# Peptides against a protein of PDB entry 3B8E: the designs that were tried, part 35

Target 1, 230 residues: chain A of PDB entry 3B8E
Amino acid sequence: PFLIFIIANIPLPLGTVTILCIDLGTDMVPAISLAYEQAESDIMKRQPRNPKTDKLVNEQLISMAYGQIGMIQALGGFFTYFVILAENGFLPIHLLGLRVNWDDRWINDVEDSYGQQWTYEQRKIVEFTCHTPFFVTIVVVQWADLVICKTRRNSVFQQGMKNKILIFGLFEETALAAFLSYCPGMGVALRMYPLKPTWWFCAFPYSLLIFVYDEVRKLIIRRRPGGWVE

## One batch from the design tools (peptide; aimed at target 1 F168 F171 E172 A178)

Design b2_p19_7_s2 (made by RFdiffusion4, then SolubleMPNN; from b2_p19_7, 16 letters changed)
Fold by OpenDDE base, seed 5:
Structure b2_p19_7_s2 (fold): chain B 230 residues (1-230), chain A 19 residues (1-19)
Amino acid sequence: as target 1 above (230 residues)
Amino acid sequence: VEKRALELLKKALELIEKA
């Protein structure tokens, strides 16, 4: 998110508070829940790792965690951001380079894509209106990310959803997201303005994409052990 | 506990913004 913010000079898509809520609020319980997941049925059939040659975190795992899944999460958040700004009159092309004028409190006549002028206060309301849906989009995508992390090779359908702590984690992060999004005063306190319930659905295609992508990856690994996808 | 953490975080952010 920050790299695109700097390179494209767009209005801030994700606030510092929302980042902290992700890192400390929504991710902690789900991550702990994975420690209670049942081992895969084939784990004892795998050859032991060579501690001299095999890294615990290999390049493939790094590519999956940061390169693929992280990029899909970011795309989901930015999609929601651009849709909200477009609904408020700011088309994606018009946002390029707009940050300098957007963040200047002395400029009260910033024009949108349709020639409407926006005051500093109006612009900040729209910006903060984007932060909450971006956050919620990440939480909804994290549902899929957590579920796919249950297994390395087996399908989620083979593993099942027996981990009650993981299920609790999914409810906890969702409840926290709903609380931060709809609790009165969060707009003033945390700059997280309430979102329309319809914005929760904007992330669903990306969650489905992550799930399908990982299931296909795991299917390839099961069919071709030791391949480039493992 | 989460509410208290958020309040502390808010105070910390306000201090950073004033700094």
Scores: peptide ipSAE 0.005, ipTM 0.328, DockQ to the pose 0.039
OpenDDE base, seeds 1, 2, 3, 4: peptide ipSAE 0.000, 0.000, 0.000, 0.000; ipTM 0.238, 0.280, 0.245, 0.182; seed 1 fails the geometry check

Design b2_p19_7_s3 (made by RFdiffusion4, then SolubleMPNN; from b2_p19_7, 16 letters changed)
Fold by OpenDDE base, seed 4:
Structure b2_p19_7_s3 (fold): chain B 230 residues (1-230), chain A 19 residues (1-19)
Amino acid sequence: as target 1 above (230 residues)
Amino acid sequence: VEERALELLEEALKLIEEK
């Protein structure tokens, strides 16, 4: 997400605190779940698979899969960001290169896509209005990722312990999202303005996309064992 | 890679806060 912000030079889609909450709060549970999955896979890999080559392949595949999921998550967040800004008069094309003028406190006449002039304060309100929905979008997309992780393994017993960690992670992420979105003072303290409940639904298409992507990936893996998609 | 990404993110965030 941040790379697109730098490359496209758009207004900041996600606040620093929000990014930290994602990295420390939401990404930690998936990382823990992965660590447990690896530990459980290492316990089960007691069968004489060539441990060096198969571990490297699985790690690369997991890394690529998480990288791809992370890109879809970023796309979901950016979609929500662009929707909110578009609803406030800033079309995506107009946002390209706008950051410099957007962040300049001395420019109080930044025009939107419709020629409306926005003061610095008004722009920052809109920007901060984007932070919370972007965060919530990532959380909702992460729900799909967690559900996908649950469905990767054929073993019902491994699914059981992972289910508790995944469920806990889902609750933690949701509780954090609700706290940051609705706790009084978060708009001032964290630059996260209260979220309209409708914005939670903006992430659902991307959650579905991740789900479909993973099912397609799994289907390809099942049909082409040992293929490049494994 | 994650630590480097976090460091890069922190540096980038600092650069954004300074502006």
Scores: peptide ipSAE 0.005, ipTM 0.299, DockQ to the pose 0.029
OpenDDE base, seeds 1, 2, 3, 5: peptide ipSAE 0.007, 0.000, 0.000, 0.000; ipTM 0.283, 0.264, 0.256, 0.284; seeds 1, 2 fail the geometry check

Design b2_p19_7_s4 (made by RFdiffusion4, then SolubleMPNN; from b2_p19_7, 16 letters changed)
Fold by OpenDDE base, seed 2:
Structure b2_p19_7_s4 (fold): chain B 230 residues (1-230), chain A 19 residues (1-19)
Amino acid sequence: as target 1 above (230 residues)
Amino acid sequence: VEKRALELLQRALELIEAA
């Protein structure tokens, strides 16, 4: 998010406090919950790892986890961001290079895509209105991320949802997201203004995409053991 | 009192973001 913010000079899509809430609040408990996941049913059928040649985390896994899934997650967040700004009169193309004028408190006549002038205060309200939905989008996508991380090879349908701690983690991150989004004072305290409940659904296509992607990946791994997708 | 606390938090956040 910050790289695009800098390169495109767009208004800030995700605040620093929001990032901290993700990393420390919504990501931590789910990640810990994965330690309690049951072993895959086929774990004993795998050949012993060669500790000299086989890394626990290989380049393909790193590329998949941080590259591909992370990119889909970011796309989901930016999609929500652009939709909100477009609904408020700022089309994506108009946001390019707007940051300098957007952040200048002395400029109170920044025009949107329709020629409406926006005061600094109005612009900041819209910006902070984007932070919360971006955050919620990440949480919704993380539902899929957490579920797919249950197994390396087996389908979620094969492994099932037996880890009660993981299930608790999913509810906890969702409850925390709802609390941060709707609790009075969060707009002032965290610059997270409340969002319409409909914004929770903006991430669902991306969450589904990640889920389908991983299930297909795992299917390929099962059919072609030792492939580049493993 | 709550309003003042929130204002202080907001000010603190602004300082952090400015750094």
Scores: peptide ipSAE 0.011, ipTM 0.362, DockQ to the pose 0.029
OpenDDE base, seeds 1, 3, 4, 5: peptide ipSAE 0.006, 0.000, 0.000, 0.000; ipTM 0.338, 0.248, 0.194, 0.224; seed 3 fails the geometry check

Design b2_p19_8 (made by RFdiffusion4)
Pose (drawn by RFdiffusion4):
Structure b2_p19_8 (pose): chain A 230 residues (1-230), chain P 19 residues (1-19)
Amino acid sequence: as target 1 above (230 residues)
Amino acid sequence: FISFFISLSLFFFSLFFIF
């Protein structure tokens, strides 16, 4: 959101105060819950881990996330940001450009008249909007995320999806999102109600991508002992 | 409002099953 905000100088898809809603806020309970996750095999049947090699935060870890599911999770939120506008004057292949505030009116685009009080608005189909969606889009995928980061070898099937806390940590999250996106007024600090009708589901198309993917490879992992590149 | 209260109920629904 901040990166592409510079390369193609488009409107800020995600705010800073908006980022402190994934960490010390929404994703919180989910990860804590990840811990209550149980065994995945008879571990008391393997030499002790050699602290010289198999680190905690391996770098393959980074690959399987920071550059793989952080991306297809990236596109999903970096998609909803678009169609959050298209239904307001989004430039499908346009827009790529600054958007002053002291401008107050004077300019708009794709057949419109945006600015003052609609400048609070020219930055409201985004502020109290686009951001907040690019937010629920996050959590959206954090589901398939939270359900895939529940094993590194077994399918959600071979390991029943019964982490009481986590399952009942999901609503525990999703709810925070909405109870926060429709907060009777805590929209001052955060953003405004994103149209329940669609503004939500739009990110859900991608979550299904995440899931099946890591779900597949795990097979490639199992159907292949010392699985190749994966 | 409906969505706000559904979300609130779901939050407490989750806590119920946790405890």

Design b2_p19_8_s1 (made by RFdiffusion4, then SolubleMPNN; from b2_p19_8, 18 letters changed)
Fold by OpenDDE base, seed 5:
Structure b2_p19_8_s1 (fold): chain B 230 residues (1-230), chain A 19 residues (1-19)
Amino acid sequence: as target 1 above (230 residues)
Amino acid sequence: SEVRELAEQLLLLARALRE
């Protein structure tokens, strides 16, 4: 997110508070929950062909898969960000290079894509209105991520949802997202303004995309054990 | 620095919720 912020010079899509909530609030319980997940039926029984090289290759491929999932998560957040700004009159093309004027408190006549002038205070309200939906988008996408991380090769439908700690993690993330989105004072204290309930659904296509991506990946692995997709 | 800022904001929130 920060790389795009710097390169495109767009208004800040994700605040520091939201980043910390992701890193400290939403990732800890899931990480612990995965430690209690039941072993996949085929992973523990498979002997490596070469213990040194096959382990390294598998670690690299897993790292790449997680990297790709992270990119899809980021895309989901940015999609939500651009939709909100577009609804407020700022089209994505107009946001390019706008950050300098956007963050200048002395400029109170920044024009949107339709010629409407925005004060500094109005712009910051819109910016902070984007932070909460971005965070919620990440949480919703993380639901899919947590579910798919249960197995490497088996479908989620085959492995099932037996880990109660994982389920608790999903509820914890959702409860945190709801608390940060709707608790009075969050807009002032944490710069996370209230979220319209409709924005929760904006992330669902990306959550589904991650789920489909992983199921397809796992299907390929099952059909071609030891292939490049593993 | 970010952790400190978050801590300060959480403290402010906690104070606001007590009022």
Scores: peptide ipSAE 0.014, ipTM 0.390, DockQ to the pose 0.036
OpenDDE base, seeds 1, 2, 3, 4: peptide ipSAE 0.015, 0.009, 0.013, 0.000; ipTM 0.397, 0.362, 0.316, 0.218; seed 1 fails the geometry check

Design b2_p19_8_s2 (made by RFdiffusion4, then SolubleMPNN; from b2_p19_8, 17 letters changed)
Fold by OpenDDE base, seed 1:
Structure b2_p19_8_s2 (fold): chain B 230 residues (1-230), chain A 19 residues (1-19)
Amino acid sequence: as target 1 above (230 residues)
Amino acid sequence: DEVLKEAKELLELARKLIE
């Protein structure tokens, strides 16, 4: 998100505080929960990996898979960001290169895509209004990410949701997202303004996409053991 | 209540990191 912010010179889609909340609040507990996940039912059926031949390729493939998932997560966040700004009069094309004027406190007549002038304060409110939905989008996408990370090869439906700690992690990150979104004072304290409940659903297609992507990946791995997808 | 407590702790931690 930050790279796109710099390259496209768009208003900040995700605040630093929000990023910290993701890293510390929504990623840490799920990661810990995965440490308590039961081994895959087929783990003992796997042949020992050849450390000389399989390790590097596997690490690269895993890195690519996580990179792809991360890109899908980012796309989900940006989608939500662009939708919110568009609803407020700023179309995506208009946002390109707007950052300099957007962040200038002395410019109080920045025009949206419809010619409406926005004061600095109004712009910042809209910007901060985007932070919460972006965060929530990441959380919703992380539901899928956490679930798919339970197994490398087995479908989630095969492995099941037996890990109570994982369920707690999902609940915790959701509760944290709700708290940050709706608790009074969070707008001032964390620059996370209240979110309309409808915005929670903006991430669902991307969460589903990640889930489907991983299930397809796992299906390919199951059908072609030792393939390039593993 | 426990989730809220944890959320508050995380928020406090986040605030400290931003300062």
Scores: peptide ipSAE 0.008, ipTM 0.327, DockQ to the pose 0.073
OpenDDE base, seeds 2, 3, 4, 5: peptide ipSAE 0.000, 0.000, 0.000, 0.007; ipTM 0.278, 0.205, 0.189, 0.369; seed 3 fails the geometry check

Design b2_p19_8_s3 (made by RFdiffusion4, then SolubleMPNN; from b2_p19_8, 17 letters changed)
Fold by OpenDDE base, seed 5:
Structure b2_p19_8_s3 (fold): chain B 230 residues (1-230), chain A 19 residues (1-19)
Amino acid sequence: as target 1 above (230 residues)
Amino acid sequence: DEVLQEALELLELARKLRE
């Protein structure tokens, strides 16, 4: 996300505080919960792996898969960001290169895509309005990410949702997201302005995409053991 | 931790670009 911010010179889509909340707040409990997940039904039935060859290949493939998931997460966040700005009069094309003028407090006549002039204060309100939904989008996408991490090969539907700690983790991160989004004073303290409840649904397509992607991947693995998607 | 550190570094860079 930050690379895009720098390269495209767009207004800051995600604040530092939100990043910290994601890394330290929303991801810790879910990560711990995975330690209590039941082993896959076929884990002990797999043939011995060659530690010299199979390990390296599998590590690369797993890393690639997680990288792809991360990209989908980022896309979800940016989608929400662009939608919010578009609703406020700033179309995506207009945002390119706008950062310099956007962040200049002495420029109070920055024009949107429709010719409306925005003061510095108004622009910052809109910017901070984007931070919260971006964060929430990541949380919603993390639901899918956490669920798919329950297994390496088996479908989530085959493995089930028996890990109570994982379920607790999902509620915890959601509660934290709600707290940061709607608690009074968060706009001042964390620059996280409240969002409309409808923004929670903006990320659902991406969450679904991650889920479908992983299920398809796992299906391919089951059909082609040792394939390139493992 | 590595991702966080990288993010913080990028934020710092972004901050410098704003000044």
Scores: peptide ipSAE 0.010, ipTM 0.329, DockQ to the pose 0.020
OpenDDE base, seeds 1, 2, 3, 4: peptide ipSAE 0.007, 0.008, 0.006, 0.005; ipTM 0.338, 0.296, 0.299, 0.337

Design b2_p19_8_s4 (made by RFdiffusion4, then SolubleMPNN; from b2_p19_8, 17 letters changed)
Fold by OpenDDE base, seed 1:
Structure b2_p19_8_s4 (fold): chain B 230 residues (1-230), chain A 19 residues (1-19)
Amino acid sequence: as target 1 above (230 residues)
Amino acid sequence: KEVYEEALRLLELARKLRE
């Protein structure tokens, strides 16, 4: 998210505080839960055959954990970000290069895609309004992402939800998201303005899509081991 | 609470102005 912010010079979609909350509050418990996650039945049955091959498998797992999940979360967050800004008159194309003027407190006539002028205060409100749903979107996406990470090739329906720590983590991050979204003072303290409950559902189709995608991917892997999808 | 209400009002106003 921050990289896209710099490259595209768009208004900041996710603040530093929210990023910190994700790292410490959202990702920590799930990460611990994954560390204690029972090895997939397929992994447990596989004795180390070739150190080179095993290293490649581990690298793929690491890439999935740190690269793919992060990318998916970012995409989900940006989706919500662009939806909110579009609802407020700022189309994605219009946001490109707008950061300089957006962050300038002396410019009070920044125009949206429809010619409406926005004061600095109004712009900051809509910006900070994006922070909360971005965070919430990440949480909702993590519901799917964490579950799909439990298995390499087995379906979630086969593996089940046996890790109590993971379940606790999911509840914790959801509770944290609710707290940050609706607790008074969070807008001032964390620059996370309250979120309409309807925005919680914005990420649901995306999470479902990811879940379905992963299930299909795993199904293909089970049927065709060693394929390009693996 | 005041910040919340103000933010919502501004967002609603912005939406109404664009309609």
Scores: peptide ipSAE 0.018, ipTM 0.486, DockQ to the pose 0.023
OpenDDE base, seeds 2, 3, 4, 5: peptide ipSAE 0.015, 0.000, 0.007, 0.016; ipTM 0.450, 0.260, 0.392, 0.412; seeds 3, 5 fail the geometry check

## One batch from the design tools (peptide; aimed at target 1 K164)

Design b2_p20_1 (made by RFdiffusion4)
Pose (drawn by RFdiffusion4):
Structure b2_p20_1 (pose): chain A 230 residues (1-230), chain P 20 residues (1-20)
Amino acid sequence: as target 1 above (230 residues)
Amino acid sequence: PFIFVFVVFFVLFIILFFVF
């Protein structure tokens, strides 16, 4: 959101105060719950881990996330940001350009008249909007994320999805999102109500991508002992 | 709004406690 905000100088898809809603807020309970997760095998049947090699935060870890599911999770939120505008004057292949504030009216685009008070709005189909969606889009994928980061070898099936806390940590997250996107007014600090009708589901198309993917490989992992590149 | 948020956190805490 901040990166592409510079390369193609488009409107800020995600805000900073908006980022402190995934960390010390929404993703919180989910990860804590990840811990209550149980065994995945008879571990008391394997030499002790050699602290010289198999680190905690391996770098394959980074690959399988920071550059793999952080991306297809990236596109999903970096998509909703578009169709959050298209239904307001989004430039499918346009827009790529600054958007002053002291401008107050004077300019718009794709057949419109945006600015002052609609400048609070020329930055409201984004502020109290686009951001907040690019937010619920996050959590949206955090589901398939939270349900894949529940094993590194077994399918959600071979390991029943019964982490009582996590399952009941999901609504415990999703709810915070909506109870926060329709907060009777806590929209001052955060953003405004994203149209329940669609503004939510739009990110859900991608979550199904995440899931099946890591779900597949795990088979490639199992159907292949010392699985090749994966 | 602040009360609403606090209620939400409280309810979620109760749910978590019962689930635990």

Design b2_p20_1_s1 (made by RFdiffusion4, then SolubleMPNN; from b2_p20_1, 18 letters changed)
Fold by OpenDDE base, seed 4:
Structure b2_p20_1_s1 (fold): chain B 230 residues (1-230), chain A 20 residues (1-20)
Amino acid sequence: as target 1 above (230 residues)
Amino acid sequence: ALAELQELLQRLQALREQVL
């Protein structure tokens, strides 16, 4: 997210507070939940052939998979961001390079894609209106990520939701998202303006895409053990 | 990040003082 913000010079899609809530709030409990996940029955049955090379390959493949999932998560967040800004008159193409003028307090006539002039205060309201939905989008996408990360080769349907800690993690991040989105004063304190309930659904297509992608990947791995898709 | 966290804490304290 932050790299695209720098490269594209778009208005800030995700506030620093929101980033901290993701990194410390939403990612920590899930990470702990995965650490307590019982190793997939197939992982336990296979002795590592070569503990050094197989570990390095396995770590690289895990890192690549997490990198791919992280890219899809970022795409989901940016999709929500662009939808909100488009609904407020800023088309995605118009946002490119707009940051400099957007963040300038002395410019009160920044035009949107339709020629409407926006004051600095109005622009900041719209920016902060993006932060909460972006955060919630990440949380909803993380639901899928957590569920798919539970298994490496087996389908979620085959292993089932046996980890109570994972379920607790999903509940905790959802409760945090609801608290930050709907608690009075969060708009003033955190610059996270209240979320319309409809925005919770904006991430669902991406969550589904991640789920389908991972299930297809796992299916390929099961059918072709030792293939490049591991 | 620490400066922002401190600013956040100050804002939360100010908000608490306004609500209470």
Scores: peptide ipSAE 0.024, ipTM 0.578, DockQ to the pose 0.039
OpenDDE base, seeds 1, 2, 3, 5: peptide ipSAE 0.021, 0.020, 0.005, 0.019; ipTM 0.538, 0.521, 0.350, 0.508

Design b2_p20_1_s2 (made by RFdiffusion4, then SolubleMPNN; from b2_p20_1, 19 letters changed)
Fold by OpenDDE base, seed 5:
Structure b2_p20_1_s2 (fold): chain B 230 residues (1-230), chain A 20 residues (1-20)
Amino acid sequence: as target 1 above (230 residues)
Amino acid sequence: ALEALKKLLEEIKKLLEKAL
C-alpha cells in the first residue's frame, strides 16, 4: 500500500494508526490460533523426508503463496478505496499525482473529475472516510486467509472448522473492525470515520477469490504430489 | 479489551505524532 502511495502519488489510502490496528489487533489471535490447529491428516501420515536431500517445506513456494495472498488483500483494499473516491467525484485517473495538491492546506479549490471544488477540510473528510473501509476490507479478506491457513493440502471442507480459537479470532477481528468503524469519536481519535454498512460487502469478491485460489492450489497439490505448486 | 486497545492505540498515536 505505501509503495503504491509513493509511486502513484495518490491520496493516502490507509492511515498509520489503521496499519497498527491490523498488525496488533488482527494478526495476533490468528497466529495463536494456528498453533492449536489440528495437524493435517496427510502431514502426519507422510513418510519422513531425508533432511539432507528433501526439504520438508518448500520455503520458496510458501513464501510465494503468502505473497500472492497479500497482493490480493492489497488489491481488495485499493478497490474499495477507488470506489469510495469515485462515488465522491474522484475517478482513479484523476487521483494520479493529486496527492501534493490534496495535502496542501492552502489549496481550497482542488477540482474533482466533475469540476467540483473541494476545500482542504472536505478532502480530508473523504480521505479519512476511505481509511475505515480499507481496514474493513483487509479484515474481511483475512477471514478467508485464516480459514485457508488451516491446511496445507486438504480442503477446508475436509479438515473442518474444529479450531475454536480460530473462530474466536474471526469474531475478535470483526468486533474490532465494527468498533473502529462505528464507535463515537473514532473520527477524531483515530481519523477513522463511520462506514456505511454496505461497504462491508465490497471485499467479499476478494475473499472469495482467495478462497477459490487456495482450494484450486490445494486440489492441484493433491492430484500432483511433489509438483511445482507444493 | 477493546477499551484497552483503544487506549493503547491513542498512546501510540500520541507517540507517533511526537516522533514525526
Scores: peptide ipSAE 0.010, ipTM 0.335, DockQ to the pose 0.041
OpenDDE base, seeds 1, 2, 3, 4: peptide ipSAE 0.006, 0.000, 0.000, 0.000; ipTM 0.249, 0.242, 0.249, 0.200; seed 3 fails the geometry check

Design b2_p20_1_s3 (made by RFdiffusion4, then SolubleMPNN; from b2_p20_1, 17 letters changed)
Fold by OpenDDE base, seed 3:
Structure b2_p20_1_s3 (fold): chain B 230 residues (1-230), chain A 20 residues (1-20)
Amino acid sequence: as target 1 above (230 residues)
Amino acid sequence: AEEALRELLERLRKRLEEVL
């Protein structure tokens, strides 16, 4: 998010503090939980792999799959960002290159896509209004990501939810997201303005997309063992 | 109480911004 902010010169979609909350608050416990996930039942039954050839191919395939999931997560966050800004009069095309004028305190007549002028304070309110739902979108998408990461080839329905630590991680990240979104003073402390409850549902299509993507991927792997999708 | 909390949070934010 921050890289796109710099490269595209758009208004900041996600603050640095919110990024830290993701890294330390939402990602850490889930990452630990995945380390304690029980080995997939078929992994323990596999014959010894050739350590020289099979590792490199497997690492590349896993890296590509997680890279694709990460891209979908980012797209989900940016979708929410663009929707909020569009609802406030800023179309996505108009945001390109706008950062310089957006962040300038002395410019109080920044025009939106409809010719409405925005003061510095008004546009900062809109910017900070984007931070919370972007963060929440990432958390909601992570629900699907964490669940699918439990297995490499088995469906979630086959493996089940046996890892209690993973369930705790999902609860913790959700509780943190709720706290940051609704606790009084978070707008001042973290520049995360309160989120309308309806925005929690904006991310659900992307969570579903990740879930469906992974289930389809796993289905292909089961039908074509040793394929490039593995 | 709300004003005091706000001031505390602002001070904490400023300190965090200095460290980060």
Scores: peptide ipSAE 0.015, ipTM 0.403, DockQ to the pose 0.041
OpenDDE base, seeds 1, 2, 4, 5: peptide ipSAE 0.005, 0.005, 0.012, 0.000; ipTM 0.334, 0.333, 0.382, 0.329; seeds 2, 5 fail the geometry check

Design b2_p20_1_s4 (made by RFdiffusion4, then SolubleMPNN; from b2_p20_1, 18 letters changed)
Fold by OpenDDE base, seed 1:
Structure b2_p20_1_s4 (fold): chain B 230 residues (1-230), chain A 20 residues (1-20)
Amino acid sequence: as target 1 above (230 residues)
Amino acid sequence: ARKALEELLKLLAERLKEAL
């Protein structure tokens, strides 16, 4: 998100506070939950054929998979961001290069894509309105990610939802998202304005995309053991 | 994570002070 913010000079899609909430609230509990996940039956039984080469390849492929999932998560967040800004009159093309004027307190006549003038305060409200749904989008996408991370090779349906800690993590993450989204004062405290309940659903296609992506990946791994997808 | 938590707590504290 921050890289795109710099490169495209768009209004800040995700605030530092929301990033911190993701890192602390949504990533830690899942990470702990994954540490307690029952080892996939296949991971524990396979003696590494070659400990040196297979570890390096596996680490690279895991890094690639997580990198790809992270990119899809970011895309989901940006999609939500662009939808919200478009709903408020700022089309994606118009956002390119707008940051300088957007962040200038002295410019109170920034025009949207429809010629409506926006004061600095109004612009910041809409910016902060994007932060919460972006965060929620990440949370919803992380539901899929957490479920995916249960297994390296097996389908989620094969591994099941046996990890109570993971289930707790999903609830905690969702509860945190709800708290940050709807608790009075969060707009002032965290610059996370309340979001419409409909924004929770904006991320679902991306959550599904990640789920499908990983199931396909795992299917390929199962069909081609030792392939480049491992 | 610890630094992030500390920053978050500081930010919350500052915002609480501004809100009070």
Scores: peptide ipSAE 0.006, ipTM 0.334, DockQ to the pose 0.038
OpenDDE base, seeds 2, 3, 4, 5: peptide ipSAE 0.000, 0.000, 0.000, 0.000; ipTM 0.266, 0.254, 0.277, 0.285

